# Peptides against a protein of PDB entry 6GMG, part 321

Target 1, 331 residues: chain A of PDB entry 6GMG
Amino acid sequence: DSDDRVTPPAEPLDRMPDPYRPSYGRAETVVNNYIRKWQQVYSHRDGRKQQMTEEQREWLSYGCVGVTWVNSGQYPTNRLAFASFDEDRFKNELKNGRPRSGETRAEFEGRVAKESFDEEKGFQRAREVASVMNRALENAHDESAYLDNLKKELANGNDALRNEDARSPFYSALRNTPSFKERNGGNHDPSRMKAVIYSKHFWSGQDRSSSADKRKYGDPDAFRPAPGTGLVDMSRDRNIPRSPTSPGEGFVNFDYGWFGAQTEADADKTVWTHGNHYHAPNGSLGAMHVYESKFRNWSEGYSDFDRGAYVITFIPKSWNTAPDKVKQGWP

## One batch from the design tools (peptide; made by RFdiffusion4, then SolubleMPNN)

Design b2_p25_7_s2 (from b2_p25_7, 12 letters changed)
Fold by OpenDDE base, seed 3:
Structure b2_p25_7_s2 (fold): chain B 331 residues (1-331), chain A 25 residues (1-25)
Amino acid sequence: as target 1 above (331 residues)
Amino acid sequence: MSAEEAALINKANKEAEEKARELAK
C-alpha cells in the first residue's frame, strides 16, 4: 500500500555520499545516499549547490518516477515520446517464425512485436530531435523565435516533424514546461532552456476493451512510432500493468530512467538513473534504492514491460540535473 | 522471473500522478 511511503529526511549539504555498490552491472545505493550524491553533483543552480528541498525529497520518494521527477522538475507527462520499430522484421517474423514450445499464438505475436522495437535507434532518434531543439533554443529569446528556428532546422534536415501540427506535443512541449515560465527558470526565454531525455517502460496491452490475450501477452499494434517522425502516441498509456498469465503473478505499472543531456556519443556508455520502488523503510518494500545503469542494462527492461519510449522535456540551463557527463556510482 | 528482475522489481507509486496534480494547483 502506498500508505507506507515516507519522505526521506534532509541530508546535510556537505555530507559526502557513501560508496555505491555493484548490482548486476549497475551501481546501486539507498535513496538517502543518492540525495547526498545529488546535492554534491546535480543540485547546482547557477553554479551553487543546494540542499534537496522537502518537496524534491517527496517527489523522489515515489520511486522510479521520482528520480525523473526530481531531476526534470515536473511529473513526467510523456507527451513527446520517440521509439523505433522495424516493421519489416515484424512482418517477416510473423510470417516465417513459429511459436516456441508451449507458446500461444498471442504470446508469440506479442513477443515478436516487443523484439521488433529497437531501443538504441529509439534513443538515437530522441537524441537527434533533442539536438535540433537545442539548436533552435540557443538564440531564441521568445517562443515565436524558437518555433521559427525549429521549423527551419527541421526543413534543413528534411525531417518529417516539420509537418506536425502547431498544437502537437512536439511544438507545444516548451510552452507547457512549468520551469520555462518560472522567473528563476527560463523566464519565458527559450535560450535559457535545454532539451533533456528520459525513458519510460510500460505495457502495450492496456486496452480494457481488447482481448485478454492482448492484456496478458501484449498488443502488437499498440504504441508504435509514426513512420518518419518516430513519435509515439502516448495518450493511451494509462499506467495499466500487464495482466497476470498465471495465478499469483503480478506486474508493475511502469519504470522510468533519467538520462538528461549526456554528450557521450556511444549509447552503450550512457548512464541511466532509476529507482526500484517508493520509499517505505518501515514497510514491506523497504527503503528505496537508486540505480545508475548503463544503457544496455536499462534498455533490457523487465518482463513487466514490452514498450520503451524515449521522452523529451526541458529544464533550465542553470540546473545541473542534466550534466554533459554523468559518472556512474560513487566515488 | 530472473534473479535480476526479482532484485530490481519496480513498484511505482500509483498515487504519484495524483500527488503531482495536487502540487501543481
Scores: peptide ipSAE 0.024, ipTM 0.667, DockQ to the pose 0.322
Fold by OpenDDE base, seed 1:
Structure b2_p25_7_s2 (fold): chain B 331 residues (1-331), chain A 25 residues (1-25)
Amino acid sequence: as target 1 above (331 residues)
Amino acid sequence: MSAEEAALINKANKEAEEKARELAK
């Protein structure tokens, strides 16, 4: 029950975190201890560490989305999302494959669609685009200069994103970022901003007008990336969970993982930060825990979800919530 | 997005699911 959510108390600025514990290949800790780590490692504004504000602690208390929220500075809008889908694999498996024992046709098609998404290629596409954007931001002191640089970069790479409409989320993402407009943020100067990445896991079968089978087992045609660009239309994602397939079964609505702007070239060595649930220390769910997972652990997801998107947003370069190197756990 | 939507995320049983996956490898 959302009514059990509590904002974690403030932590002293100089308090060091307790050691994280290993958790099935991940590093795990309670939310208050993550706040301590965050203040030591990620809180810096213009090189000075900051105490996590009450507002930021409140954002964080919402769980997995809270981790992305506090580090990106805004609630995720998910407008600039990327994925990779192997159409040939999908068609081949549908044609030549068969349902498992006890698996319905709808369940088979949903599973095959899920397995046809390549999380690593989706992540790589987002990183490529973020790199292009960062090059475009580097020497641009107004939005027009940024857009001109971006178009040039895309033309040089013969990237299909060059054909996107000027009103596309791709071109409008920067201007729609609150921290870009803030005086202590970008102050309308693109060169003060950098592109960052987070990921969302969610359910494809969200259309209430579709068949019950699609709501239970997935919609094979939903939330596919556009060919060439890799862009996913997220407009129909309404945080609706998977429908139960058996009595008493329940699924959650989403999961969020924060990557930021790590420079590690090996995807398998990148660290993803996420939370388990909203903070309810006096409720049935208990205290919120924060996980730092390697890409393999993050990208595996849960049976609650059959889609993964990699989303680009922007933060001021003066923030240290997206450092080049992220260390898993503590110390 | 509503606070209610943001609050409804993973349950503690997700760790159990992860454990099961790890043990199956």
Scores: peptide ipSAE 0.027, ipTM 0.682, DockQ to the pose 0.047; fails the geometry check
Fold by OpenDDE base, seed 2:
Structure b2_p25_7_s2 (fold): chain B 331 residues (1-331), chain A 25 residues (1-25)
Amino acid sequence: as target 1 above (331 residues)
Amino acid sequence: MSAEEAALINKANKEAEEKARELAK
């Protein structure tokens, strides 16, 4: 029950983390120890270490979403989301493929749809777009200049995003970022901001008006990226978990992974930070743990989810929550 | 959910979005 959630206590600013431990190919630690690491590595504002505030600790305590929340500075809105879907593969498998033994038609279609998403290409698309945005931000001192630069960059690359509406999440994302407007953040100066990336795993079969089969096995048509742009309409994502297929089976509603702005060119070497559940040290779930996973471990996901989106948002350049290099674990 | 999956992710806070809205006020 959410009533068991507790805000982790403050950690001294100079307290060093304990070593992380391996867990299923990931680096794992308890939330309090992550706070210690965060203060040493990610807390810097204008080059100065900061103690994680009570508000930030409260955000973090919400689990997987809390990691993205504290590092991005806002609750994830997921409006600017990217994915890659192989439509030809999907159609071909539906036409020529067969359900496995004991697999229903709906289960087969849901599985084929899930397998038609390419997580690496989706991530690469988000990185490409973030790079374009960062170039547009670099010398822009007002929003108009940013938008003009962005359109120019997209035109030069012949990117389909150049045709998006001015009110689209793509063009409105910066202006809708609270830290952009803050005096100690961007102060309405795009050149003080940078694009960052996080990922969300979720279930496609969230439509309550759809068939029970879609809720159990996935909706093959839901949350596909638009051709050319790779944009995913996330408006129908209401954090509804997969429906159980057997008695006693239960699924979680989402998972979030923080990437930030790592410059590692090899996707497989990038580090993704995420949490297991809300912090309930005195409850049945226990203390929250934080994981630092390589892309392979993150992108694999869980049976709870059949969609992965890579989302772009913005943070002030003065924040160190999205450094160029992220080291897995501690030390 | 497999035993391995359950060990890695148990329960996401379903009320996180609602609480975030409250905190933003």
Scores: peptide ipSAE 0.027, ipTM 0.654, DockQ to the pose 0.349
Fold by OpenDDE base, seed 5:
Structure b2_p25_7_s2 (fold): chain B 331 residues (1-331), chain A 25 residues (1-25)
Amino acid sequence: as target 1 above (331 residues)
Amino acid sequence: MSAEEAALINKANKEAEEKARELAK
């Protein structure tokens, strides 16, 4: 019930967090305590701690997307998304594999497609591209310089992204970032910005004109990355959840995980921050909880979703919402 | 945007518990 959502109250700037609760390799806490941690660790603007504003607390209160929202500074647009799909594996499994006992053909195909995505490689691709972008941002004091640098970097690496259209989300992402244009943000200076990453889990079978089977078991052809670039066309993602396969079954629409700009080379050691649901302390759902998960725990996702995308956006370098190192939990 | 548009019920703990039970068999 949307009417149950409550904005968490302000926390004193100097209030220290309570210890997080360990849970199956994750660290968990209530949203108010996350705000405390956020103020101590992530709130810094130009090196100064900031109290989370009412607006930021409101964004955060929306749940999993709220964590990404407050840290990225904008509601996720998901335009610059990457994934990795093993087409050979997919084709081979479809040809030589068989449905499990009780599994329909559509369910089999959907499962095989899901399993043909490699979350780690998708994440690695996003990190690679973010690194290229960060190099292009360095010493670029206008958008034209950034774009020129980007094209040069891509050419040097023989990256297929060099062939993308100028109107592609890849090239337009920076200019479409609100914080880039803000006076206290990038102020139209690319060198003041850095690339950051978040992830979205969602359902492939969102086409209402498709078969019921695709809506229930997934659309094997939907949201595949383009060969060479790894870009995923997210235009058809309308936050439509998986259709129930049995009476009483229900699925959620998406999940978001915040990575930021961690420099940890081992993907398995990276920390992903996400929320469970919108904050409803007086409602049936209860208080929002925030999780800090290792990549393994994040990338596993839920049965609600058969796609994972890794999205690049930008934040000002003056923000500390995407530090080089993220510590799981508290203390 | 409405809270419903961004609503998610995380099943991570439940699923982890179920997985742990399966591994214990």
Scores: peptide ipSAE 0.028, ipTM 0.647, DockQ to the pose 0.041

Design b2_p25_7_s3 (from b2_p25_7, 13 letters changed)
Fold by OpenDDE base, seed 5:
Structure b2_p25_7_s3 (fold): chain B 331 residues (1-331), chain A 25 residues (1-25)
Amino acid sequence: as target 1 above (331 residues)
Amino acid sequence: MSAEEAALINKANQEAEEEAAKKAK
């Protein structure tokens, strides 16, 4: 019930966080303690610590999406999404594979499609593109210069993204970022912005006009990345959860994980920050918890989801919500 | 975002924790 959501109270700027608790290879804490950590580590604007505002605390209170929201400065639009899909594996497994005992054909196809996605390669693709974008941003003082730099970088790398339409989310993403236009943000200067990454887990079988089997077991053809670019059309993602396969079964609509702009080359050592649910300390769900997970723990996902996308957005370089290094937990 | 959208995330985390706990035994 949405009525149980509460905005976490303000935390004093100088309050240090309590130690995080280990939880199955993750670091876990209650949302209020994350606010304390956030103020100490991520709150910096132009090198100065900031108290998390009421608005930011309200955004955070929405759970997993709230973590991405507060750190990116905007509600996720998911327009510039990347994934990796092994088409040859998919075709081969469909042709030569067999359903497991008790597995329906639709369930088999959905599973094979899910298994044909490579989360690590999807993440690496997003990092590669973010790196190209950051190079294009570095000395660009207007959007035209940024776009020209971006096209040159892509041409030099022989990247298929060079063939994208000018109206593609790839080229329009910066322009559509609110913080880019803000006076205290980018102020329309691309060189003041940097690319950042978050991830979304979601269900493929969201088409209400499709078969019940696709809604229950996944749509094998949905949300595949375009060959060469890795771009995923997210326009059909409406936050519709997986349909129950049995009475009493219920699935979650999405999960979000914040990566930011970590420079750690080893994907397995990267830290992903996410929340469990909206903050309801007096409700049935209880207080929101925040998790800092390694990539393996994040990318494993849940049975609720059969798709993972890695999304690029932008934040001002003056924000410290996406530092080069993220330490898991506290102290 | 509706509260209903946020509530659905919690179940997935609990199941993952339970599954991880089973693997640790």
Scores: peptide ipSAE 0.027, ipTM 0.645, DockQ to the pose 0.033; fails the geometry check
Fold by OpenDDE base, seed 3:
Structure b2_p25_7_s3 (fold): chain B 331 residues (1-331), chain A 25 residues (1-25)
Amino acid sequence: as target 1 above (331 residues)
Amino acid sequence: MSAEEAALINKANQEAEEEAAKKAK
């Protein structure tokens, strides 16, 4: 029952984490130990270490989304999302490929669509855009200056995002970030903010009016990035899980992974922080665990999901929740 | 995971979204 969720207790500010445990190429720990790490490494506001507040611990307790929530300072809105899709590969595989033994046509098409997404290129696109945004933020002291800088940067790079509407998530994302307006955050000064990245895994077959096959095996046409921009329309993502293909089968609605603002150029060396489920130490699910995965481990995802999006949001530069370098595990 | 466990996780996540939406207003 949802009543089993518990807010993790406060950890002393000076308490050091216990060692993380290796798990299939990722580092794993219980949520309380992650709080300890977070306080030592990520909690800093204006250079001062902070205890994770009760509110932040409550956010974290919600599981995978909680990790992104506590580090971004807001519940994920997923409005500014990027992906990469190889349309030629998709068309070619549909034309020349064959279903595997026991695979239905719908299952084949769903699989081919999933395999036609390039997670690395999607991530690279998000990083490219975040870099452009960060350059636009750096010398901008009001939103108008930021938008002007952004348009100039996009024009210089001949980026298709320059053609987006002024009301698009791309241009409105900063304005719609609560921490941008906070006195102790951005204080309406773009130069106090930086772009950060997280990822969401979700199911494509969420349309209730679609065929049962699409709900079970994926919708090959859903959540594709727009050509040139790489933008994914996330408006149809309603956190609906994959439909069971067999009796007793169940799927999770989403997974979230926090990247932040790491400067590691090699995507494979980047660290993604995510949770398994909500914290229920006295319930059937048990205590929440936090994972720090390399990109390969994160991007592989689960069978629950056939889409991965890389989302840009903003945090104050005074926060240390998105450092340039993230170390996997402890110590 | 079981269908029941998945449902519980989904419920918890939905509650988080609703709570966040209330705070944002």
Scores: peptide ipSAE 0.026, ipTM 0.676, DockQ to the pose 0.862
Fold by OpenDDE base, seed 2:
Structure b2_p25_7_s3 (fold): chain B 331 residues (1-331), chain A 25 residues (1-25)
Amino acid sequence: as target 1 above (331 residues)
Amino acid sequence: MSAEEAALINKANQEAEEEAAKKAK
């Protein structure tokens, strides 16, 4: 049996998906069936359905990153990331809390740090910023107009992002988006683009020069958002997985979830699309599966990860990979 | 999960990053 990645075959454009199955409060299907759904629902360019290309199927086949890759049109760069961290809670728990029975000090500190992140507030911050960006994009026909609009919007809201450097990922994100520059994409017209959101789960203890305890149990000081802006410095994220705590144990280095541009105001009702692993139908891992999870299911994550970031990028408005409403499962 | 399973997934994730980097050049 080959454990090699396999690119899923093409699906006919008119083929309808089979029903999804429930799995732990989420909808689940095999990757080939997701391709069918994608072609029916998300593939539209200028209102016309498209067959998923071989390149897109290849991207998708890589697993958890694949869903975000296909829908955003680019490999995640994670430069414009947001989170929320309760510093007071963290300090208080460290001071007044105690390790659980059998829990080391390092385990305790790592757990307390993880629990001090508020996933919902982090997500809401990203949505707030995306909304500001979308307003700035709406009638801007060049980058200068877009940037001026951003500054005005931020000033009106007294947002700390107004103080970011011009070279900050916040201001440079649009110009660094390949689809913005493409003739069939934005064509350098901001008004043809919209902000979208995805999430990344990853491990904080990635610094190989730090203690083994931080690599095993988390680095409490790593990947915290900046006060006021909520921006997370992702420059030190090198996709290094959590270190094993026992023999035979292993952890995955990241997970990605696609949100897009849903307008559902209740965070708990938003749908997040993600994959389990790369497609290996003839290997030990088996076929890739795609999940459509509610926010609670997505934000819970796995023990592999102690950080969640909500990232903003851009796609052309002509794409339907980020619709206002996402229906969980099929039909 | 097992070390073996994690290693396979992480390898594929690394390959994804490498593939993306090649296309970005």
Scores: peptide ipSAE 0.702, ipTM 0.960, DockQ to the pose 0.971
Fold by OpenDDE base, seed 1:
Structure b2_p25_7_s3 (fold): chain B 331 residues (1-331), chain A 25 residues (1-25)
Amino acid sequence: as target 1 above (331 residues)
Amino acid sequence: MSAEEAALINKANQEAEEEAAKKAK
């Protein structure tokens, strides 16, 4: 029950975290200990560490989305999302592949669609676009200058994003970021902002008007990236979980992983920070735990989800929630 | 975010840990 959610207590600013626990290639800790690490490593504004505020602790308490929320400074809107889908692989497997023993046709098609997404290429596309945006931001002191720089960069790279409408989430993302407008944030100066990345896992079969098979096994045609741009239309994502295939089976609605702005070129060495559930220390779910996973562990996902999207947003450069290097665990 | 949305994330990570634990055995 959501009514069991509790805001974690404040941690002293100078309290060092306890060691993280290794868990199947991940580093794991309780939420209170993550707050301690966050205050030591990620809390810095203009080079000064800060105590996590009550509001930030409340955001964090919402679980996996809370980790992305506290580090990005806003609830995820998921408007600027990227993925990679191998259409040739999908068509070939549908034509030449066979259902497994006991697998229905709908289950087979859903599985083949899931397997046709390339998480590494999707992540790489988001990183490429974030790099273009960061170059456009670097010397732009107003939104007009940023947009002009962005169009120039896209033209130079012959990127299909140059053909996006001016109202596209791609061009409107910066102006729609609250921290861009904040006096202590961007203060309407693009050069004070940087692009950051997080990921969302979710279910494709969310359309209530679709077949029961699509809700149970996935919709092979849903949430595919647009050719050339890699943009995913997230407007139909309503946080609806997978439908149960058997009595008593239940699935989770989403998972969020925070990457930020790591510069590690090897995707497999990047660190993704995520939470298990909302903080309920006195409830059946128990205390929230925070995980720091390598890309392989993050991108594998769960059977609850058949889609992964990599989303770009912006934070002030004065924040240290998205450092160039992230160390897994503690110490 | 609704309290219901936060509740749903909790079960997936537990199952994932259990599945990972099963694979490790």
Scores: peptide ipSAE 0.030, ipTM 0.654, DockQ to the pose 0.035; fails the geometry check

